Peptides against a protein of PDB entry 5VZU. Designs and how they scored, part 171

Target 1, 271 residues: chain A of PDB entry 5VZU
Amino acid sequence: GRTLEDIFHEHMQELILMKFIYTSQYDNCLTYRRIYLPPSRPDDLIKPGLFKGTYGSHGLEIVMLSFHGRRARGTKITGDPNIPAGQQTVEIDLRHRIQLPDLENQRNFNELSRIVLEVRERVRQEQQEGGHEAGEGRGRQGPRESQPSPAQPRAEAPSKGPDGTPGEDGGEPGDAVAAAEQPAQCGQGQPFVLPVGVSSRNEDYPRTCRMCFYGTGLIAGHGFTSPERTPGVFILFDEDRFGFVWLELKSFSLYSRVQATFRNADAPSPQ

## One batch from the design tools (peptide; made by RFdiffusion4, then SolubleMPNN)

Design b2_p24_5_s3 (from b2_p24_5, 16 letters changed)
Fold by OpenDDE base, seed 3:
Structure b2_p24_5_s3 (fold): chain B 271 residues (1-271), chain A 24 residues (1-24)
Amino acid sequence: as target 1 above (271 residues)
Amino acid sequence: DELKKLLEELKEKLSKLDIYGPQY
């Protein structure tokens, strides 16, 4: 029977032919857009910029990493037959940390799947609750009918009454020292391994990670048909490397920083 | 004409392979 490898090889041959056909269609009309590097902020998880990502049979693609408050985004600079250039290939929620299990349990795909799906459900609940608060505030501008003046008057006075004494008891306010969440010591990397049955383009990925976060990846059919978001895990390895586990696809993308320096690549200062 | 035909034949083949490959 055809192996998964045979299917991926045939798919890769068809993808390269599609890429050639699409490229040849543009030979008479190319539009060039300048790309600027995102501005770096002190609170950015790592320096934003260009990364080389692995996309299975598509091979290597160029992705721009940028930070937007508590969200990170990977934007395709190169496109493929499924996901065109300029699309957000990954969106990371930096509010929702993923805690990986021990190294033995990291080999269990079902354990990773459980952890990610529990976080996905929390994210969905928070979006529903936050949507309700924004809806109620607009409704009650009923028309202020300017109903009129009338004047009337009266006075009455009444009087009573009595004494009760102030008991002193000066109970000391126990300073509930809010246990400052010790900033999780970012220094000791956790041992990292891919779950059994998650495919990677190569076995040469970092075996230690710093932090993991919940995220979503963009998937679509050929020609960007039926685009949807699939759950995944963003894995920070170091300043120059991160990964994304595509949970439903059982695939791993490794992203490595483009070390090339670009002249005049900084965003123009806001005037 | 031939390139357009080849593109449609490829799209049809790929639509059948999409069930087995990553679409990302």
Scores: peptide ipSAE 0.238, ipTM 0.690, DockQ to the pose 0.413
Fold by OpenDDE base, seed 5:
Structure b2_p24_5_s3 (fold): chain B 271 residues (1-271), chain A 24 residues (1-24)
Amino acid sequence: as target 1 above (271 residues)
Amino acid sequence: DELKKLLEELKEKLSKLDIYGPQY
């Protein structure tokens, strides 16, 4: 009988062949787009740049990490038969930190799933509330029929006198307790292990993480059919390594910085 | 085109595998 390894190898070969066929369809009309490295900002969680990511049976792909305020983005520089180059493979919400349980409970996939799905629901609620405020403002410009309001006569304003005693209503400034965003303490890294049943290409992943965030991954059928966002966990290990747990796929992608220095890869200065 | 035919055959074959490779 075929082993699970044989099936995985056959599937990997088929995906490589599909990737080859897709790329070969463009051989006669190769368009080149220059890729620029994102500029580093002081508030960036780590230095932006190129990472090599593991995508299970697709193997290794190149992803550009960039920061956009409270969001991080992984953009595919290389594509596969499901997700083409230029797509946002991962989107990370840096407002929604994931707190991992202890190492024993991290082995429980259902516990991780619960934690992430609770955060997903909060993100969905926040998006709905912000959408309602934008929607109500546009509806009320019904055509104000300019009925000519009749010229009511200018009644003479009687000159009432000046006795403005200033009432010192000392409105106490309500202490807006700015919930001090606890600075992301680069605390001692938390022990990290993948849940049981989450596949990783290699068991060689960091066993300590700095912090985790809610994120979404892009999934699609072959040829980028029915693309959707699936919930996951971004895991920051260090300055050069992060992971993404794809909950629905029960898969883990490890991203490692490409250490190659590229000349002239910096974005042109805005003139 | 033979490559297009092969691509559709591969898509069909992969669609029948219980192990849909990660769609990501």
Scores: peptide ipSAE 0.261, ipTM 0.775, DockQ to the pose 0.385
Fold by OpenDDE base, seed 2:
Structure b2_p24_5_s3 (fold): chain B 271 residues (1-271), chain A 24 residues (1-24)
Amino acid sequence: as target 1 above (271 residues)
Amino acid sequence: DELKKLLEELKEKLSKLDIYGPQY
């Protein structure tokens, strides 16, 4: 039978050949586009910019991190045979924080999966509710004056009597102890470890994280076939490093800031 | 011509190797 090593080598050969085919299809017709760094805002979770991400067998890819209110986006600057450049590789919902369990329970993939899928369901419910409010607003077609169809006679429903005594049951207002969201101790990072069975290119990932958020990753077949969004976890380590756990793929991408300074990389000020 | 032929042969081989589910 094929060994796992044989399968891995065949896959790597395939990906190299796919990259070669993909690049060769352009038949020397290269379009160069200037890339500008996103403007930084005070409310940005970290400084936006270029990050070098690990994409398993694809190797290293360049991703632009940008912030859009309560959302963050990773956009591929370099593409691969599955996901082309310019696609949003990750979308992060900064409204939906994920609380990681203790270090022992972080090793349990099923626990992380449960937490992420519960948040995914909340996000889906919020999208359905917000979709209904937007749908009902357009239905005011003007009042067609429907003619008064004749008054069929009021059948006198009988006057059943009065006496229900007001039971004073003074239900004490149960103090809904608003579970005080423990102020996210912004200072001391939580110990972090990948779940068992999540693959990482490097075992040298940060062992402490600041915060985690729900997000989705983009996956596709070769040639960007059947693209879909899969659930994952964005992990902020520090100002220059974040991770993404691809839940369904059982993979971890580490993103490290590109430290190179570029002259004239800022977007031209909108005139 | 030879490069185009090689590319088509490689595409045909790769279409048979798509055993790997969606990638990221």
Scores: peptide ipSAE 0.275, ipTM 0.698, DockQ to the pose 0.309
Fold by OpenDDE base, seed 1:
Structure b2_p24_5_s3 (fold): chain B 271 residues (1-271), chain A 24 residues (1-24)
Amino acid sequence: as target 1 above (271 residues)
Amino acid sequence: DELKKLLEELKEKLSKLDIYGPQY
């Protein structure tokens, strides 16, 4: 029978051959576009910029991380046979934090899957509720009946209404106990391990994480056929490293900041 | 010409090997 290793080698050979075919089809006609780094904002979870990501059998890919309010996005700068350059490989919802269990229960893939799928269902419910409020507000444009021409305002005289004394009824202000939002403890990083059966390109990933968020990854067949978004977990390790757990693919991508300094990489100031 | 033919033969082989479904 084919070993898992034979299957992996066959798939890697196929992807290398596909990359070779795609590069050979350009017939040395390459168009270059300048890429600019996103501007950093004070509220950005980490500094935006270029990361090198591990994509299993595809190898290393370059991804631009950017922040868009309560969303983070990874955009492919390098493409592969499945997902072309310019696509949003990951989309992270910074409103939906994932709480990882203890280190023992982190080894359980089914527990991680349960936690993520519960968050996915909440995200779907919130989208449906927000869709209903937006839908009901548009329905009440009843026909503007053409109200007839404004008859001239007769200037009738200001009758002096009487001085009705304000009754002082001293309604006690009910103490609305403002539930003190406990400051999000910048928690000491928690121990981190991949679930059993989640593949990583290497075992050299950070064993401590700061925060986790719900996200979706983009998957497709060869030639970007049938593109869909699958559930996953964004793992923040530090300022220069994050991960993404692809639940359905049982894969982990490690993203490490490109430490190279680029000249003239800053976005042009908006004129 | 021979390289184009080899590339098309490789594409046709690879299209039959789409065994892994959607990838990221």
Scores: peptide ipSAE 0.283, ipTM 0.698, DockQ to the pose 0.358

Design b2_p24_5_s4 (from b2_p24_5, 16 letters changed)
Fold by OpenDDE base, seed 1:
Structure b2_p24_5_s4 (fold): chain B 271 residues (1-271), chain A 24 residues (1-24)
Amino acid sequence: as target 1 above (271 residues)
Amino acid sequence: SELQELLKKIQEKLSKLDIYSPQY
């Protein structure tokens, strides 16, 4: 039978050959567009910027990480035969934290899948409920009955209403015990390992993670056919490294910050 | 051209492979 290694090598050869076909079709006609680094905000989970990501058989790709309120986005700067440049390869929901189990249970792919699919279902329910509130608010534009012409202001006299005495009824202020939001303990990083059967390009990934979030990854056929979003886990390791677990693909992408300094890479100040 | 023949041979190889599996 074909080994997993044979299949992986075959698929790598395919993708290299596809990249060669596409690059050869450009007949050396290349258009260059300037890319700017997104501005950093104080509330950004880590500094936004360029990362090199491992995409299995595609090899290394350049991804721009950016923050958009409670969402993070990875945008492909380099494309491949499936997902072109400029697409959002990953979209992370920073409202939906994933709690990884202990190190022993992290080896169980089915346990990780259960946890992620439960969060996926909550995200869908919240989207449906928010869709209903937005839908009901639009339905009550009853017909604006044409209110008739402004009848003249009759100046009727100021009748002196009587001095009704204020009853002092001293209702005791019920102590609303403000549930003290426990400060999110900057939790000591937890031990991290990939589930059995999740492939990584290499075994050299951080063995400790800070935080995990629900996210979705973009997948497609060749030529960006039938694009869909699949569930996954964003893993924050440190300021310069994050991962994404692609559940349906059983793959792990490691993203490492591009340490190169670029001249004139800052976004132009909004005029 | 030799390039077109190479591209054709590549395409013929790719057509035998499961290139239809969605990738990321």
Scores: peptide ipSAE 0.283, ipTM 0.686, DockQ to the pose 0.313
Fold by OpenDDE base, seed 4:
Order: sequence, then structure tokens, then C-alpha cells
Structure b2_p24_5_s4 (fold): chain B 271 residues (1-271), chain A 24 residues (1-24)
Amino acid sequence: as target 1 above (271 residues)
Amino acid sequence: SELQELLKKIQEKLSKLDIYSPQY
């Protein structure tokens, strides 16, 4: 029988051939867009920039990682037959940290699935509540035609005097022991392993991770048909590496920083 | 053309693979 490797190799050849044919068909009409590196901010989880990854069957991809407050985004720099360049391949909610279980329970795909789906439900609830607050706030600004009520003259009410005595009520300050939220020790990596049945193109992934967050990945058919957001886990390994677990696809993508320095790639300062 | 049929077959295979195939 064909090995999984044979099937994968044939599929990659088919993808390369498609990319070649599409590129060659457009050789006479190439649109170039300048890409700017996002500015680094002190509060960014890691330095933003270009990352090289493997995305499903598409092979090698370049994504731009950027930070937007409590959101991170991976934007496709390279398009593929399913998802064109400029799409947000991953969207990460930095408010929704995923705590991975111990290394034994990390092998259980159903445990990871449970954790991710519980966070997904919380995110949906927060979006519904925030949508209701935004909806109720807009409904009450009916244009009150403020009819100009005539300025009745401000009668000068008189200046009466000063005397109120200082009551000494010596209420003891109850020591509210503010439980110092121990600053989550950002430094200690936890052991990391992929769940059984999650496929990785490269078994050489980091075996320790710093933090995990809930996120969604974009999936689509050929020609960007039926695009949808699938739940997943963003895994920060280090300053130069992150992963994404595609929960429904049972796949893992590893992204590594592009170490190339680009001259004049910084966004012009907003004048 | 044979090339267009090949592209269509590749697209049909890839459409099944890229959305729904785990990396087999």
C-alpha cells in the first residue's frame, strides 16, 4: 500500500504544481504590496514579526505575528490555494489562557478538547454579553429635542455658617490582606507533548512551553470557499517559536521566527 | 485542456485534503 509519506509527498507535489501554474498564469499581472513589520510594544508577549511555519498540507508558509492589546494575530504573507495572502490565519485571545494538564494527561486528546471547548463557550458568552451592553447603550440615545426651557433667575440662597464639630470615630483599619496575586512566574516553562492522534509534520517540536492561549484558526476550501474559524490552542514555546493546535483537524503547526533582517521594513511613524 | 483537467482534479483532491485531512 502507499505509505502516509508517499501520499503526503504526492499531495505536496500537487500543491507545488498548483502554486506554479497559478503563479505562471498571473506572471503578466503581479500586484506587489509593501509589507511593514509591526512596531514592537513593551507589553507584547514576544517581539512581533515574520514567522515561518508549516500549515496543514500547504507546506511552508510565512505569517506575520502582531499584537493588538489582548489579541494576537497571525496574518498570512504567503497565500495558498485555500486561504489567500492577507487573511488572518490565526486569531489568539490573550485573555483566555489555557492551562495544560500534567504531561500524562496532555497525551489525552479528549482532555485537551474539553479544556478548549470550555474556553470557547466562555468566549461566546462574553461576546454575547458585550454585544448586549453595546446594543442597550445605543438604543437610549433617542434625540431628546431639548426644548429650551426658559432660564428662570437663579435666586441667591444665603451663606449660612460653619460650626459642625469633628466626631473622632476611630474606626480601626481592618487589614484587608490583599492576597498578592503572585505575579504568574512568566519564566518557568511547563513540559509539553502533543496529544495522541494530533499529527505534526515535524516531531522535532519544543518539549516545554511558556504559555498557552485559546485561539481560532481560519480554514477554507479551494478558492477560499466556505471560510470558517476552528478552535485551537496557541502555544508559546519561546521568543522565536510558537505553535498552533488545530483541534478539529487534529493537527499541529510549528512557527519559527524568520531571522532575516529587513532594511526599511518598519512602518513609517504616524506623522 | 489536459492541464485544466489536471488542475481541476488536483483542486478536487486538495479541497478534500486541505479542509478535512489531518496530515496523513
Scores: peptide ipSAE 0.016, ipTM 0.489, DockQ to the pose 0.416
Fold by OpenDDE base, seed 2:
Structure b2_p24_5_s4 (fold): chain B 271 residues (1-271), chain A 24 residues (1-24)
Amino acid sequence: as target 1 above (271 residues)
Amino acid sequence: SELQELLKKIQEKLSKLDIYSPQY
């Protein structure tokens, strides 16, 4: 029978061949666009810039990390047969921190999945509530003076009597112990391990992480068919490394900063 | 051309693979 290795090698060969087909179809229609590095801001979680990410069978891809207030974005600079260049491969919600369990419970994929899906549901609820406030504001169509239809007589519902004695039940104000958000010890990274069954291209991922956030990854069929967002975890390791756990794909992408310095790569100052 | 036949064979193989699973 075919080994899992044989199947993987055939799949890799086919992805390489697909990538070759897609590139060859554009032989006479290459548009060159200059890429500028995003401006760095003081409030950026890490310095924005170019990262090389591991995309399993696609190999290494170049991703631009940028910050947009409480959101981070990874934009593909290199594409593959599924997700073309210029697409946002990952979107990170920096409002929704994920607390990883202890190292033993981090091995449990179902525990990580539970934590992420709970955050996904909160994000969905917040989007629905914020959508209602934006929707109600436009409905002030002016008062059409609808003519007073005649007052049908109010049937006198009978006056039931007064006697409700005031029970003094002095409900002690239960001190809602505001669970003091333990100040996120920004300094000491926690031990990190991938869940069992999450694939990584390299076992040499950082074994300590600073913080994690909820995010979504973009997935599609070949030719960018049926693109959708899947839930995942952004993992900050250090200033030059982050990860993304693709929950549905059971895959891990490690992103490492491109250390190359580029002359004139900064965006022109807005005049 | 030999390249066009190769491309056709690749497309025929790809059409038979469960590579229709969304990828990242």
Scores: peptide ipSAE 0.281, ipTM 0.683, DockQ to the pose 0.365
Fold by OpenDDE base, seed 5:
Structure b2_p24_5_s4 (fold): chain B 271 residues (1-271), chain A 24 residues (1-24)
Amino acid sequence: as target 1 above (271 residues)
Amino acid sequence: SELQELLKKIQEKLSKLDIYSPQY
């Protein structure tokens, strides 16, 4: 019988061959787009840049990490038969921290799934509430039929006298307890292990993480058919390594910084 | 083309693998 390894190897070979066929269809019609490295900002969780990510049977792909306020984005620089280059392979919500359980409970996939799905539901609720405020404001411009309001006569305003005693209504400024966003304490790293049944290309991943966030990964059929966002966990290990747990795919992608320095890769200064 | 027929055969093989689930 075929081993699981034989099936994985056959699938990997077929995906490589599909990638080759797709790239070969553009023979003599190659268009080149310059890629610029994102500028680093002080508030960036880590330095933005190029990472090599593991994508199971697709192997290694190059992903650009960039920061957009409270969101991080992984953009494919290399594509595969499912997700083409230029797509956002991962979107991370830096507002929604995932708290991993203890190391024993981290082995339980259902526990991790529960935690992430609870956060997904909160994100969905917040999006619905913010959508309603934007929707109600536009509806009330019904055509105000300009009925000509009849010119009511200008009644003479009687000159009532000046005795404005200023009532010092000392409205206490309600302490808007700005919920101090606890600075993302680079606390002591938490022990990290993948849940049972989550596949990783290698067991060589960091066994300690700094912090985790809710995120979504992009999945699609071959030829980028029916693209959708699936829930996952972004795991920051260090300045040069992060992971993404794809819950529905039961897969783990490890991303490691590309250490190569590129000349003239900086974004042009805004003129 | 021969490459298109090969692509079709690969897609047909992949279809028989439960791998027709959306992938990342």
Scores: peptide ipSAE 0.289, ipTM 0.744, DockQ to the pose 0.365

Design b2_p24_6_s3 (from b2_p24_6, 9 letters changed)
Fold by OpenDDE base, seed 1:
Structure b2_p24_6_s3 (fold): chain B 271 residues (1-271), chain A 24 residues (1-24)
Amino acid sequence: as target 1 above (271 residues)
Amino acid sequence: SIWDGFLDTYQLGDGTTGQDLLAS
């Protein structure tokens, strides 16, 4: 039987050949589109913009990182045979921080897998609960056609004013102990290592990280067939570097800010 | 371009298009 290694090598050769064919075909008919850099907001985790990364066999990729409230997005600027340009390669849920264990336990892939899958299940539960609230809220606005029941003239029954003294039932306000939101500790950089068996093309990844978040990555077959979202970990290293651990693929992608200054790349001010 | 048709057909689950993502 073909080993996973044989399948990987065949897939790598196919991807290299496809990439070569695609690049050679595009040399004859390049369509250029202007992209705008997203404006920086004060609440953005890091400055948004272009990042260069490595995604498995695809080699060098350009991704635009943008922030959307409690979500971050990585959009492909460069396409590949599986995921075309404009696709959102990663979605990051900034509500679901991943706490990495100590450096010894970070080497254990099963521990990382457990942590990520527990967060994935919480995200799924929250989506189901929010779906039920949205479903119940829409169900009650069925237009009850209030049939106009004919106004029978009910007679003026007399105004007896009962002097009902409202009893001041002084219900003590139960001290709702506001669960002290643990102050978001500005993440002191923690030691970072990839789990054993996670492949990285570059062993030169940062050995300290600031924060980690739950995320999902887009995977597809050649020609964007059967696109699926796979669970992963977004790792913020610093202002100019982040990573994504593809849990099911056992792969790590490192992204570094494109240091090129683009003239006139700022988004037009919203009119 | 194959990309133009792709960017026009790409829509995020929130309704954001590939065009919106590149214009942002």
Scores: peptide ipSAE 0.005, ipTM 0.301, DockQ to the pose 0.061; fails the geometry check
Fold by OpenDDE base, seed 2:
Structure b2_p24_6_s3 (fold): chain B 271 residues (1-271), chain A 24 residues (1-24)
Amino acid sequence: as target 1 above (271 residues)
Amino acid sequence: SIWDGFLDTYQLGDGTTGQDLLAS
C-alpha cells in the first residue's frame, strides 16, 4: 500500500504544482479590485478588519473579519490552491456560545467534540423550525365557504353532587431556588488549552480566551473541488487575536490583526 | 510537524479529509 509518507509527498507535490500554476497564470493577466475595510459598529464583538493567519502549508493567509448582526464572517483576501479569494473561509454563529469546561477537561478532544456536535444539532433544529414557519405562512387560505352544518343539541348529562370536604393540606411553598445566573464574568478570560491531538503549527497561542462560539469552516480539494462546511469553534482571545478549531481536521488556526494603517480604506458612506 | 501541511482545509474529491488519511 501507499505509506503515509507517500501520501504526504503526493499531496505536497500537487500543492507545489497548484501554487506554480496559480503564480504562472498571473504573468498573463492581473485584475486588481480595491478592498474596503468594513465600518465598525458598536455591537461588533471586536473591531472588524484584516487578520493574518498561518494556514498549514499555504503559508501567510489574509482574512477579512466582518460582523452581520448575530453572525461573523471570515472572507479570504488571499486565495490558496483549495479555496479561491473572496470565499467565506469561516462563518460564526454569535447566538451559539460554546462554554469550555475547566482546563483539565479542555484537554479531552471527545468532550469538545460532544459540546460542538450538540450545538450543531441545535442549529439544525432551529433551521428546520424556521423553515416550517416560513412554509406554512404561504398556505393560500382559499375561502372555504364553511357551510353551517346544523348544531345537533347533544344532551344535558346530569349534575352529580356536592361533597365539599376542605382538606387543608398546607403544601409548603417549595422555595424555587432561582438558579442564580452565574454573572458572566465579563472581564477575566478563561484559561485555555488545545485538546490533546489537535495540531497547531504554532504552539505560541494565547493561554486565556474571552469567549467561544460555534462556527463552520470551508474545506475543499485542490482547485476548489467538493467544497463543504465543517463544524468548528471560534475562539476570541482578545481585540486583535482569534482562533478557529477545525473539529474534523483536528487542527487549530491562529489569526492576528494586521496592524498596518490603511489610508482611505474606509468604505464610502452609503449616500 | 510535516503533517501540519496535510491538516489544511484539504479534502479529496471523494470527501476524504487529511485527518481521515492520517487515521488510515
Scores: peptide ipSAE 0.019, ipTM 0.570, DockQ to the pose 0.031
Fold by OpenDDE base, seed 5:
Structure b2_p24_6_s3 (fold): chain B 271 residues (1-271), chain A 24 residues (1-24)
Amino acid sequence: as target 1 above (271 residues)
Amino acid sequence: SIWDGFLDTYQLGDGTTGQDLLAS
């Protein structure tokens, strides 16, 4: 006979209590770890750095956004009862751009779900194909025990056979025009709205996005139990703001750049 | 709703699931 609201209030109270317990228990045992800001690269979608976000029921979090070739990563700087600090809260596949429909169709959660799940299946297929190529190459070097087959002296025969003219068939190597991966042009901003039934703790999210990408978010039970990756959408709004739509959770997290200047936060130069 | 995914993935510290809470 509990309402979903009652269950949520109980859950929120539990999460707040757990956060309070964790913070209070660690007040006496604070291990300070230095965090370095990721170096910026020319090909980075936006400047890497610290972002303040809101995660569903978890409230405020700090994440480090970093770029790793065609992948982006949000790493938790603040832990919570479910996901400890240092975990990847989001992993973004910059190969798989999501095209949002018009503003009317963006309100349809089922349309967004369809688009995301189609991309998810492509990512799974690519992972399976790449796994097969890596698997077949290793199998055949069984150590042929070179049994020392004996010395049979097989004979001479010299036959000189003749002239076959080298046919000049200059098969032009078809220029595999490496489809120049067009640098991810910061597309013109598209009108953006959350689908109906996607919850945001902040209704004041940007109403225009630059681009969207497929990604996965990390979810877990309390104490980091049964961690799994759920499909979602990374939404780049601007240089200082991005969002993540948690598809299965029907929730939206908004992340805003921490504008604080950190002295000596740069990674030590590789010596 | 956030509720649907919450109910499927939520586990109390005692192991009670969101589904168990709805069934009660």
Scores: peptide ipSAE 0.015, ipTM 0.479, DockQ to the pose 0.027
Fold by OpenDDE base, seed 3:
Structure b2_p24_6_s3 (fold): chain B 271 residues (1-271), chain A 24 residues (1-24)
Amino acid sequence: as target 1 above (271 residues)
Amino acid sequence: SIWDGFLDTYQLGDGTTGQDLLAS
């Protein structure tokens, strides 16, 4: 067959052609859309905003990070030949924290893969259970035909039955030691390293992370063909940096906050 | 290699995934 190198050469030529078509289209017609920065909320994991990413073959990309309750989203501001602008490149489930092992075990890709796939299965189970509860609630509004209940009067009888003794069983109040949910020590960074075999274009990634979460990334062919969601790990390094490990692709993307201030970029107040 | 990170967010137009390519 074709070698991996032959496949990569063919698709790289296509990628270059697609990039050329995209850039050449801008010479004829520029459509401008205003982008609003999401408002910051107290419960946001970090300040929302624009982040600069390195996306492998696509080069420099801009992603908007936003928070939506228990979910975070990375939305592409810059489109590429595979994924157009406005698509959600990453979706993060803030309910499903990933616990990284020690540095020695973090180098094992199979260990990370096991942890992520176990969380993926839990997320699928929760989605199935929540789908069943929503389905059962709609069925019971059959029209209660108000059949007229006839009035009949039946009678008396008083019978007295007897004395059942109050058993005093003084069950001692078992001290429910409320397992104090140890406040997630949000402050102590864990040592971080990429697994062996995960490609990083930039070896200069942070070697300490605050927390990790399960997420999914969007992948597609050229022209946004066959788009699908693949499992991954969102890694929060600090207030201005996060990463995403694409598990199936064995790749890592690093994102850094855009430090530029934008005038009049605030979202209109909800009326 | 120039191909390092080629698979980043990429799926082949025939439906072949980065995982399929790494398994071959």
Scores: peptide ipSAE 0.020, ipTM 0.551, DockQ to the pose 0.030

